# Peptides against a protein of PDB entry 8OXM, part 63

Target 1, 371 residues: chain A of PDB entry 8OXM
Amino acid sequence: FKAEFRLAGGVNLPKIIDCVGSDGKERRQLVKGRDDLRQDAVMQQVFQMCNTLLQRNTETRKRKLTICTYKVVPLSQRSGVLEWCTGTVPIGEFLVNNEDGAHKRYRPNDFSAFQCQKKMMEVQKKSFEEKYEVFMDVCQNFQPVFRYFCMEKFLDPAIWFEKRLAYTRSVATSSIVGYILGLGDRHVQNILINEQSAELVHIDLGVAFEQGKILPTPETVPFRLTRDIVDGMGITGVEGVFRRCCEKTMEVMRNSQETLLTIVEVLLYDPLFDWTMNPLKALYLQQRPEDETELHPTLNADDQECKRNLSDIDQSFNKVAERVLMRLQEKLKGVEEGTVLSVGGQVNLLIQQAIDPKNLSRLFPGWKAWV

## One batch from the design tools (peptide; made by RFdiffusion4, then SolubleMPNN)

Design b1_p12_2_s2 (from b1_p12_2, 7 letters changed)
Fold by OpenDDE base, seed 3:
Structure b1_p12_2_s2 (fold): chain B 371 residues (1-371), chain A 12 residues (1-12)
Amino acid sequence: as target 1 above (371 residues)
Amino acid sequence: DRIVEELESLLK
């Protein structure tokens, strides 16, 4: 290891280190402390399996459909090493950075990101109707700008077109794979974009198997397909390339049902893999800015001593695991709301659910559904 | 072992 480290931004102050491998190559790594990387490691293995299925199919291989992965090495329940995603930026940092975000640069007369968040926080405890009205006002006064990412990074028109296509394919693949796995917490800091490939890298995979639906403010969308995500696709939006790539990804997932179920079953019953939502994790994910003062629960390992009777815990866990497997099987059969859909019908329903302003207005304000 | 100890020492 080199003696010098850099701090990555964030509450847990992760350290960026440079390591010289046995091959003499320097590799940048992110060392996280006070964070359980086991769920990230497991989800990366599932993504690698999904990529293997996508590479075996001629139609998805020709389209280069892949979910971006990174190496995770968990060291303990509170420490691990990540491959540093060199040349990536959080989409939230590009779009809504306080000083030089793309919204401020391209839309200086729109509401600030802070004004949008404040307006949505003021209605957080209000009716769905009041949330929808304020969300529509925010959206009218905060117009999408993510098209400018590819325009800033790729000056050659042929390269620009290829990279916009790579972006659209990456969004489609990660959206469908993420939906099948029930991936949640897709806020603008948990999605990175590669500045060279225009592909998305999903990080912080701590909400999976639809556990986002049991948060205090439940998740109401299958994946992030907000106005800026759509704006990055260009003039066709969700039509043409995006829709076709979603359909081809969903076709491969549905045709791989037995393999996906077998792998997820092994993971759900692994005693080393805690995928269940706990109340402390739920509070941490949906903390209010006003609540910053009192509860930093240091997740001291000692508060796991809520001695619920072992038998009642096991029975409750098994019922949740069975329900997750049943719902995964339904998704892979195209069963939505008790109806069997074609691949095209299922993909259409998911797109409509993800772009519906009624669903988006109900999300936790920290998810930033107007971005 | 030694690499883990060095990494854990960086996290302290």
Scores: peptide ipSAE 0.018, ipTM 0.519, DockQ to the pose 0.032
Fold by OpenDDE base, seed 5:
Structure b1_p12_2_s2 (fold): chain B 371 residues (1-371), chain A 12 residues (1-12)
Amino acid sequence: as target 1 above (371 residues)
Amino acid sequence: DRIVEELESLLK
């Protein structure tokens, strides 16, 4: 290892280290502390399986539909090494960086990212109607700019067009695969974009199997399809390429039901894989920036071993696992709200749910649903 | 083991 490290921004101050491999190649790695990377490692394996299914189908293979993966090496329950995705940037860093974000550059007269966040935090404990009204005001005064990502990175028109298609395909594939797996916490820092491929890399996979729905502020969208995400697709938005790629991905997932259920069943019952949402994790994910000051970790974790009777934990766990498997089976059958939908009907419902400003307005303000 | 200890030492 080189003795020099860089801090990646964020609460946990992950360290970027440069490692020389036994092959003499220098590789950047992200070392995360105070984070359990086991879930990320498991979800990357599931994504690799989904990619294998997508490569077997002629229509998805022809479209190069893949979810981007990275290497994860969990080291302990609180530490691990991630492959640093060289040439990626968080979409939030590009869009809403405090100094030089695309919104500030292209829309200097719009609300600042801070003003938008403040307005949504002020209504966080208010009615759904008040949240919706303020969200609509924020959206009116914070117009999407993500189209400029491809325009800045790809100056050649033919390359620009191909990269915008690659982006749209990546959003479609990751949205449908993410929905099937119940992937949550899709805030703008947990989605990277590759500056060379225009493909998305989903990171921090710690909210899966719809555990985002049991957060203090429940997740109300199946995936991130916010106005900037749509703006990156260009003039067609969610129509044409995106919709067709969602449908083709969903067809492959539904036709692979037995394989997907078997793999997820093995993972849900793996005693080494804690996928359940715990109260501390739920609080951490939805902490207010203002609350960071008072949680000095008083290392008085009194090991109140809440001797929760092992029997009651196991019965509660098994009932949650069974519900996750049943819901996964429903999704793979096209059962939504008790109705069996076609692939096109299911994809349409998911798109409508994901773009609905009523659903978006109800999200935790830290998710930045206006971006 | 040593690599884990070195990496965990970098996290302290």
Scores: peptide ipSAE 0.016, ipTM 0.500, DockQ to the pose 0.036
Fold by OpenDDE base, seed 1:
Structure b1_p12_2_s2 (fold): chain B 371 residues (1-371), chain A 12 residues (1-12)
Amino acid sequence: as target 1 above (371 residues)
Amino acid sequence: DRIVEELESLLK
């Protein structure tokens, strides 16, 4: 290890360290404290398995359908090492950075990202109708700009077209696999884009198996397919390449049902893997930026009194695990709302759910569904 | 072990 570290920013103050491997190569690593990286490590293993399935199928292999993965080494329940995703930027940083964000640069007369957030926070406790109306007003005055990412990074028209295609394939693959694994909506800071490949890297996988549906503001979309995400695909949007790549990914996932169920079953019953949503984690994920100061986790809540009988905890855990496995099996059979759908029908339903402004308007405003 | 101790020492 080099003796110097840099701070990556954020609440947990992760440390960026440079390491020289036995091969003489320098590697950047992110050391996180006060964070359980076991879930991230497990989800990366599942993504690697999904990539193996996608590479075995001729149609998905020809389309180069893959989920970008990074190395995770959990060290303890509260510490671990991540591979630094060199040459990536958070899509939120590119889009809505206060200084030089693409919305400010290309749409200077639109609402600021702060104005949009304020308007949506004001209606957070209001009716779904009021949320929808304000969300539509925000969307009218905050037009998508993510098309400019590929235009800025790739000046050659042939390269630009190839990279836009790589982006669209990456969104499709991650959306369908993310739906199968129940990742739900993703915060714009937890989606990185590679500046060379235009592929997405999903980080901070702390919400899986539809646990986003039990948040104080439940998720209402199967994956993030917001207006900027769609704008990055270009003029065809969700039609053509994206839809076909979703269908081919879903076909491979459905045809691999037994393998996926077996893997997820082993993970859900691993006593070292806590994937369940706890109230503190739920509060942290939907915390307001202004409330960051007061929630010092008083870790001194005596673990003493919730001697809930080990039997009742274990029975509750097993029932949740069984429900997750049943829902995973339904998804892999194409069962949506009690109806068996074809691959095309299921993918169409998921796309429509993900782009529906009624669903987007109901999301937690902190996750910026208008971006 | 040593790498864990060294990294845990960086987290202190």
Scores: peptide ipSAE 0.017, ipTM 0.507, DockQ to the pose 0.032
Fold by OpenDDE base, seed 4:
Structure b1_p12_2_s2 (fold): chain B 371 residues (1-371), chain A 12 residues (1-12)
Amino acid sequence: as target 1 above (371 residues)
Amino acid sequence: DRIVEELESLLK
């Protein structure tokens, strides 16, 4: 390892280190502390399996439909090494960076990202109707700008067009795979975009198997398909390439039902893989900026001698795992709200759910559903 | 082991 490290931004202050491999090559790595990378590692393995399924199918292979993966090496329950995604930027940094974000650059007269967040936080405990009205006001005064990402990065029109297609395909693949795996909505800092490929990299996979639905503010969308995500697709939006790529991805997932169920079953019952949402993780994921000051990490591990009978824990866990498997089976059969849908019908429902302002207005304001 | 210890030392 080199003696020098850089801090990556963020609450956990991950350290960027450069290491020299036995091959003499320098590799940049992200060292995370106080973070359980086991879930990330498991989800990367599942993504690799999904990619294998997508590569076996001629229609998805021709479209190069893949979910981007990164290398994860868990070192402990609270530490690990990640591949540094060189040449990626968080979409949130590009869009809503306070100094030079694309919204500020292209829409200087719109609401600031802070004003939008403030307005939505003020209504967080209000009715769904009040949330919807304020969300619509925010959306009207905060217009999407993510189309400019490809325009800034790819000056050649032919390259620009191909990269916009690559982006659209990446969103489609990650959305459908993410829905099947129950990743839910994704914070704008946890979606990286590759500045060379225009493909998305999903990081921090701490919410899976629809555990976002049991958060204090439950998720209401199957995946992130916010206005900026759609704007990055260009003038066609969710129509044409995106829809077709979703349908082809869903077709492969549904046709691979037995394989996906078997893989997920093994993972759900792996004692080394805690995928269940705990209250502390839920609080951390939906923490208010004002509440950051008091969470001293003095959670000594010792005091959770709550002698829950081992039998009641195991029965509760098994019932959660069974429910997840049942819901996964339903998704892979195209069962939505008790109705069996075609691939096109299911994909259409998911797109409509993901873009519905009523669903978006109900999301946790910290996840910035107006972006 | 040593690599883990070095990396954990960097996380302190």
Scores: peptide ipSAE 0.021, ipTM 0.546, DockQ to the pose 0.034

Design b1_p12_2_s3 (from b1_p12_2, 9 letters changed)
Fold by OpenDDE base, seed 2:
Structure b1_p12_2_s3 (fold): chain B 371 residues (1-371), chain A 12 residues (1-12)
Amino acid sequence: as target 1 above (371 residues)
Amino acid sequence: DDIVLGLQSLLE
């Protein structure tokens, strides 16, 4: 390891270190403290399995449908080392950076990112109707610009088209697999884009198995399919390539039901894998300062080991695990709201739920549903 | 061991 480190931004101030391997290659690594990377490591293994299923199917292999993965090495319950995703940027950094964000550059007369955030925070405790009205006003005065990512990075028209296609496929694959696994907390800093491939990298996988629905502000969308995410697909939006890639991904997931259930069952009952939402984690996720730049004093959460009686914990845990498995089985059968849907019907419902401004307006403001 | 200890000391 080199003796020097750099700070990455963010509340937990992760340390960027450079390591020289035994092969003489320099590798950048992110050392994360005050965070449990075990869930990220487990979810990366599940994504690798999903990629294996997608590569075995001829139709998904031809479309190069994959989820981007990264290496995670958990060191403790509160520390680990991540592979630095070289040549990636958070979509939030590209879109809504205060200095040079794409919204400010391409739409200087729209509301600022700060104005949008402030308006949505002011209505956070209001009715769903008031939230919806303010969200629609914000959306009208904050128009999508993510189409410009591929236009800035890829000047050759043929390369531009290929990269926009790669982006659309990456969004489709990660959206469907993320939905099947119940992946939450898909805010704009938890989704990276690769500046060379235009593929998405999903990070911070600490909300899975629909545990986002039990947050103080419940998650109301199956995946992130906001206006900027759609704008990056180009003029067809969710139609054509995106929809077909979602359908083909869903078809492979549904046809792999037994394998997926078996893997998730093993993970849910692994005593080393805490996937359950706890009150402290819920508070941390929805009290995050939206601007990573403000050094808020870290509350030392003293580890009060709540020694709850082991027997009552185990019965409660088993009932939650059983409900997660039942819901996963329903998704893999195409059961939505008590109705069995075709692959096309299920994908259509999920797209409609994800783009519904009523669902988007109900999200926690820090999720930035207008972006 | 020494690498893990060194990385842990960076997290304190």
Scores: peptide ipSAE 0.017, ipTM 0.542, DockQ to the pose 0.033
Fold by OpenDDE base, seed 5:
Structure b1_p12_2_s3 (fold): chain B 371 residues (1-371), chain A 12 residues (1-12)
Amino acid sequence: as target 1 above (371 residues)
Amino acid sequence: DDIVLGLQSLLE
């Protein structure tokens, strides 16, 4: 290990350390404190299994459909080491960085990212109608620019085209697998893009199995397919390559139902794997940026262990686990809203749900659904 | 053990 570390920024001030491996290669690592990386580690293992299933199928293998994975080593319940995704940038940093974000560079007359956030925060407690109207105003005055990522990074037209395809395939694969696993909290800082491959890396996997739906502001979309995400696909948008890659991914997932159910069942009943949403985590995920100043961690949680009778906790947990497994089985059968859909019908419904401005307008403002 | 302890000491 080098004696020096860097801060990655953010509330938890994760430390970036450089390590020299036994192979003489330098490897950057992110050391997170005050964060439970066990869920990230488990979800990475599930993604590796999904990748194995996708590699076995000829059609998904030919399309190179994969979820980008990274190494996670949990050290404690509140600490761990992440592989630094070298050569990646958060899509939020590229798009809406306050100093030199792509929106500011390419659309200087649009609303600032701050103005958009402020407008959506002002209506956060308002009706769905008022949220929708303000969201549409924000969207009209904040036009997508993510097409410029590939144009900036890949100057050769043939390389540019192949990288835009790699991006589109990565979005499709991660969207469908993320939906099947009920992956939430897909805000613009939790999605990295690789500057060399144009593939997405999903980080901070702490909201899974549809636990985003039980947040104080529930998640209303199956995955992130916002206007910038779509703009990165280029002129075809959600049609053609994206749709076909979603369908082929969904086909593999549905055909692997027994394997996926068995794996998820083992994980849901693992006593070391707390995937359930707790009230403190829910508050933390939907905190206002302005409230960061007052949470001095003077929560001495007096371990008032509310000795909720262990029996009542276990019965509640088992019922939640059973409901998650039932919903996973429904998804893998193509059951949506009590109707059995074809792969194409299911994928179409999910795309429509993900791009619906009414669904997007209802998301927590910190999710930045206008980006 | 020593690596874990070293990494934990970086989190304090």
Scores: peptide ipSAE 0.016, ipTM 0.495, DockQ to the pose 0.033
Fold by OpenDDE base, seed 1:
Structure b1_p12_2_s3 (fold): chain B 371 residues (1-371), chain A 12 residues (1-12)
Amino acid sequence: as target 1 above (371 residues)
Amino acid sequence: DDIVLGLQSLLE
């Protein structure tokens, strides 16, 4: 380890350290305190398993379908070391940075990101109809620009095309696996894009197994497929490559149901893995829209002060775990709203749910569904 | 052990 560290910013003041490996290579690491990295570590293991399944299948292997993973080493219940995702930028930083964000650069006459957020916050407690109307006004005056990421980074047309394809495949793979694992919508700061590969890296995996549906403002989309996410795919949008990659990913997941269920079952019953949403974590995730640049600490409130009988806690936990496993099994069978769907039918339903402006307008304004 | 202790001391 080098004796010097840098601050990454944020409430928890994570420390960036440089380490020399036994191979003589320098590696940057993020040391995070006051945060439980166990959930991130577990989700990375599940992603590695999903990647193994995707590499075994000829059709997904040919399409190079993979979820980007990073190294996580939990040190305690409130600290750990993460791999620094070198050569990545948050999509939120690229899109909506106040100084040089792509929306400001390419659409200077559109609403600012702040104006959009303010308009959506003003209607947060209003009807679904009022939310939808304001969301449509915001969308009309805040047009997508994420196509420019690949155009700025990849000047050669052949490279540009291949990188746009890599991006589209990365979105498809992460969307379907994210849906199966119940990751829900993803904050724009918690999606990194690699400036060399155009692949996405999902960080801060503190919401899994559909726990986003029990937030004070419940999630209404299966994954993030907002207008900018779609714009990055280019003129075909969700059609063609994206849809086919979703279908092939879903096919592999459904055909691997026994393996997925067994692994998730082991994780859900691991006494060292708290995946349940606690009220303090839920409040934290939806109270600070301005501090969104900060990796939301998984506040494991070890405030055990609810002396609910250990038996009632265990029974409540087991019932939640059983419901998660049942819902996972339904997803892997293609059961949506009590109907068994084909892979194409299920993928189509999920895409339609994810792009529906009625669903997007109901999201928490801090999640910036207009981006 | 020593690495974990060293990294924990950076978090205090």
Scores: peptide ipSAE 0.014, ipTM 0.512, DockQ to the pose 0.031
Fold by OpenDDE base, seed 3:
Structure b1_p12_2_s3 (fold): chain B 371 residues (1-371), chain A 12 residues (1-12)
Amino acid sequence: as target 1 above (371 residues)
Amino acid sequence: DDIVLGLQSLLE
């Protein structure tokens, strides 16, 4: 290891370290403290398995359908090392950075990202009808600009076209696999884009197995397919390449049902893998900006061994695990709302659910569904 | 072992 480290920005002040491998290559790593990386590590292993399944199928291999993965090495329950995703940027930083964001650069007369967030926060406790009306007003005055990402990064028209296809394939693959695994918390800071490949990297995998549906403001979409995500695909939007890549990914997942169920079953019953949503995690994920003052993380949760009767906790856990496995089996059979769908029917339903402004308007304002 | 201990000492 080099003797010097850099601080990455953020509340937990993660340390960027450079190490020299036995091969003489320098590798940058992110060391996180005060964070449980076990769930990220497990989900990366599941993504690697999904990639193996996608590479075995000739049609998905020819389309280069993969989820971008990064190495995670958990060191303790509160520490670990991440592979540094060099040449990636959060989609939120590109789109809605307050000074130099693409929305401000290309749409200077639209609402600011702050104005949009404020309007949606003002209606957060109101009816679904009022949320929908304000969301539609925000959307009308905040038009998508993510098409400009590929146009800024790739000046050659042939390269631009190839990278836009790589982006569209990456969105399709990650959306379908993310849906199957019930991946939540897909806000604009938890999705990185690679500036060289135009592929997405999903980070912070702490909400999985549909645990986003039990948040105080439940998640109402199967994956992030917001207006900017669609705008990055170009004029065809969700039609053509995106839809076909979703269908081919879903076909491979459904045909691999036994393998996926067996892997997820082992993980759900691993006593070292806490995937369940707890009330403190739920509060942390949906904190209001007004509540920033008092929640000093005196996560001096004293290990008060509340000897809650181990038997009642185990029975409740097993029932939740069984429900997750049953729902995973339903998804892999194409069972949606009690109806068995074809691959095309299931993918169509998921796309419609993900783009529905009624579903998007109900999301927590911090998710930024208008972006 | 030594690498893990070294990385843990960076987090203190």
Scores: peptide ipSAE 0.011, ipTM 0.533, DockQ to the pose 0.030

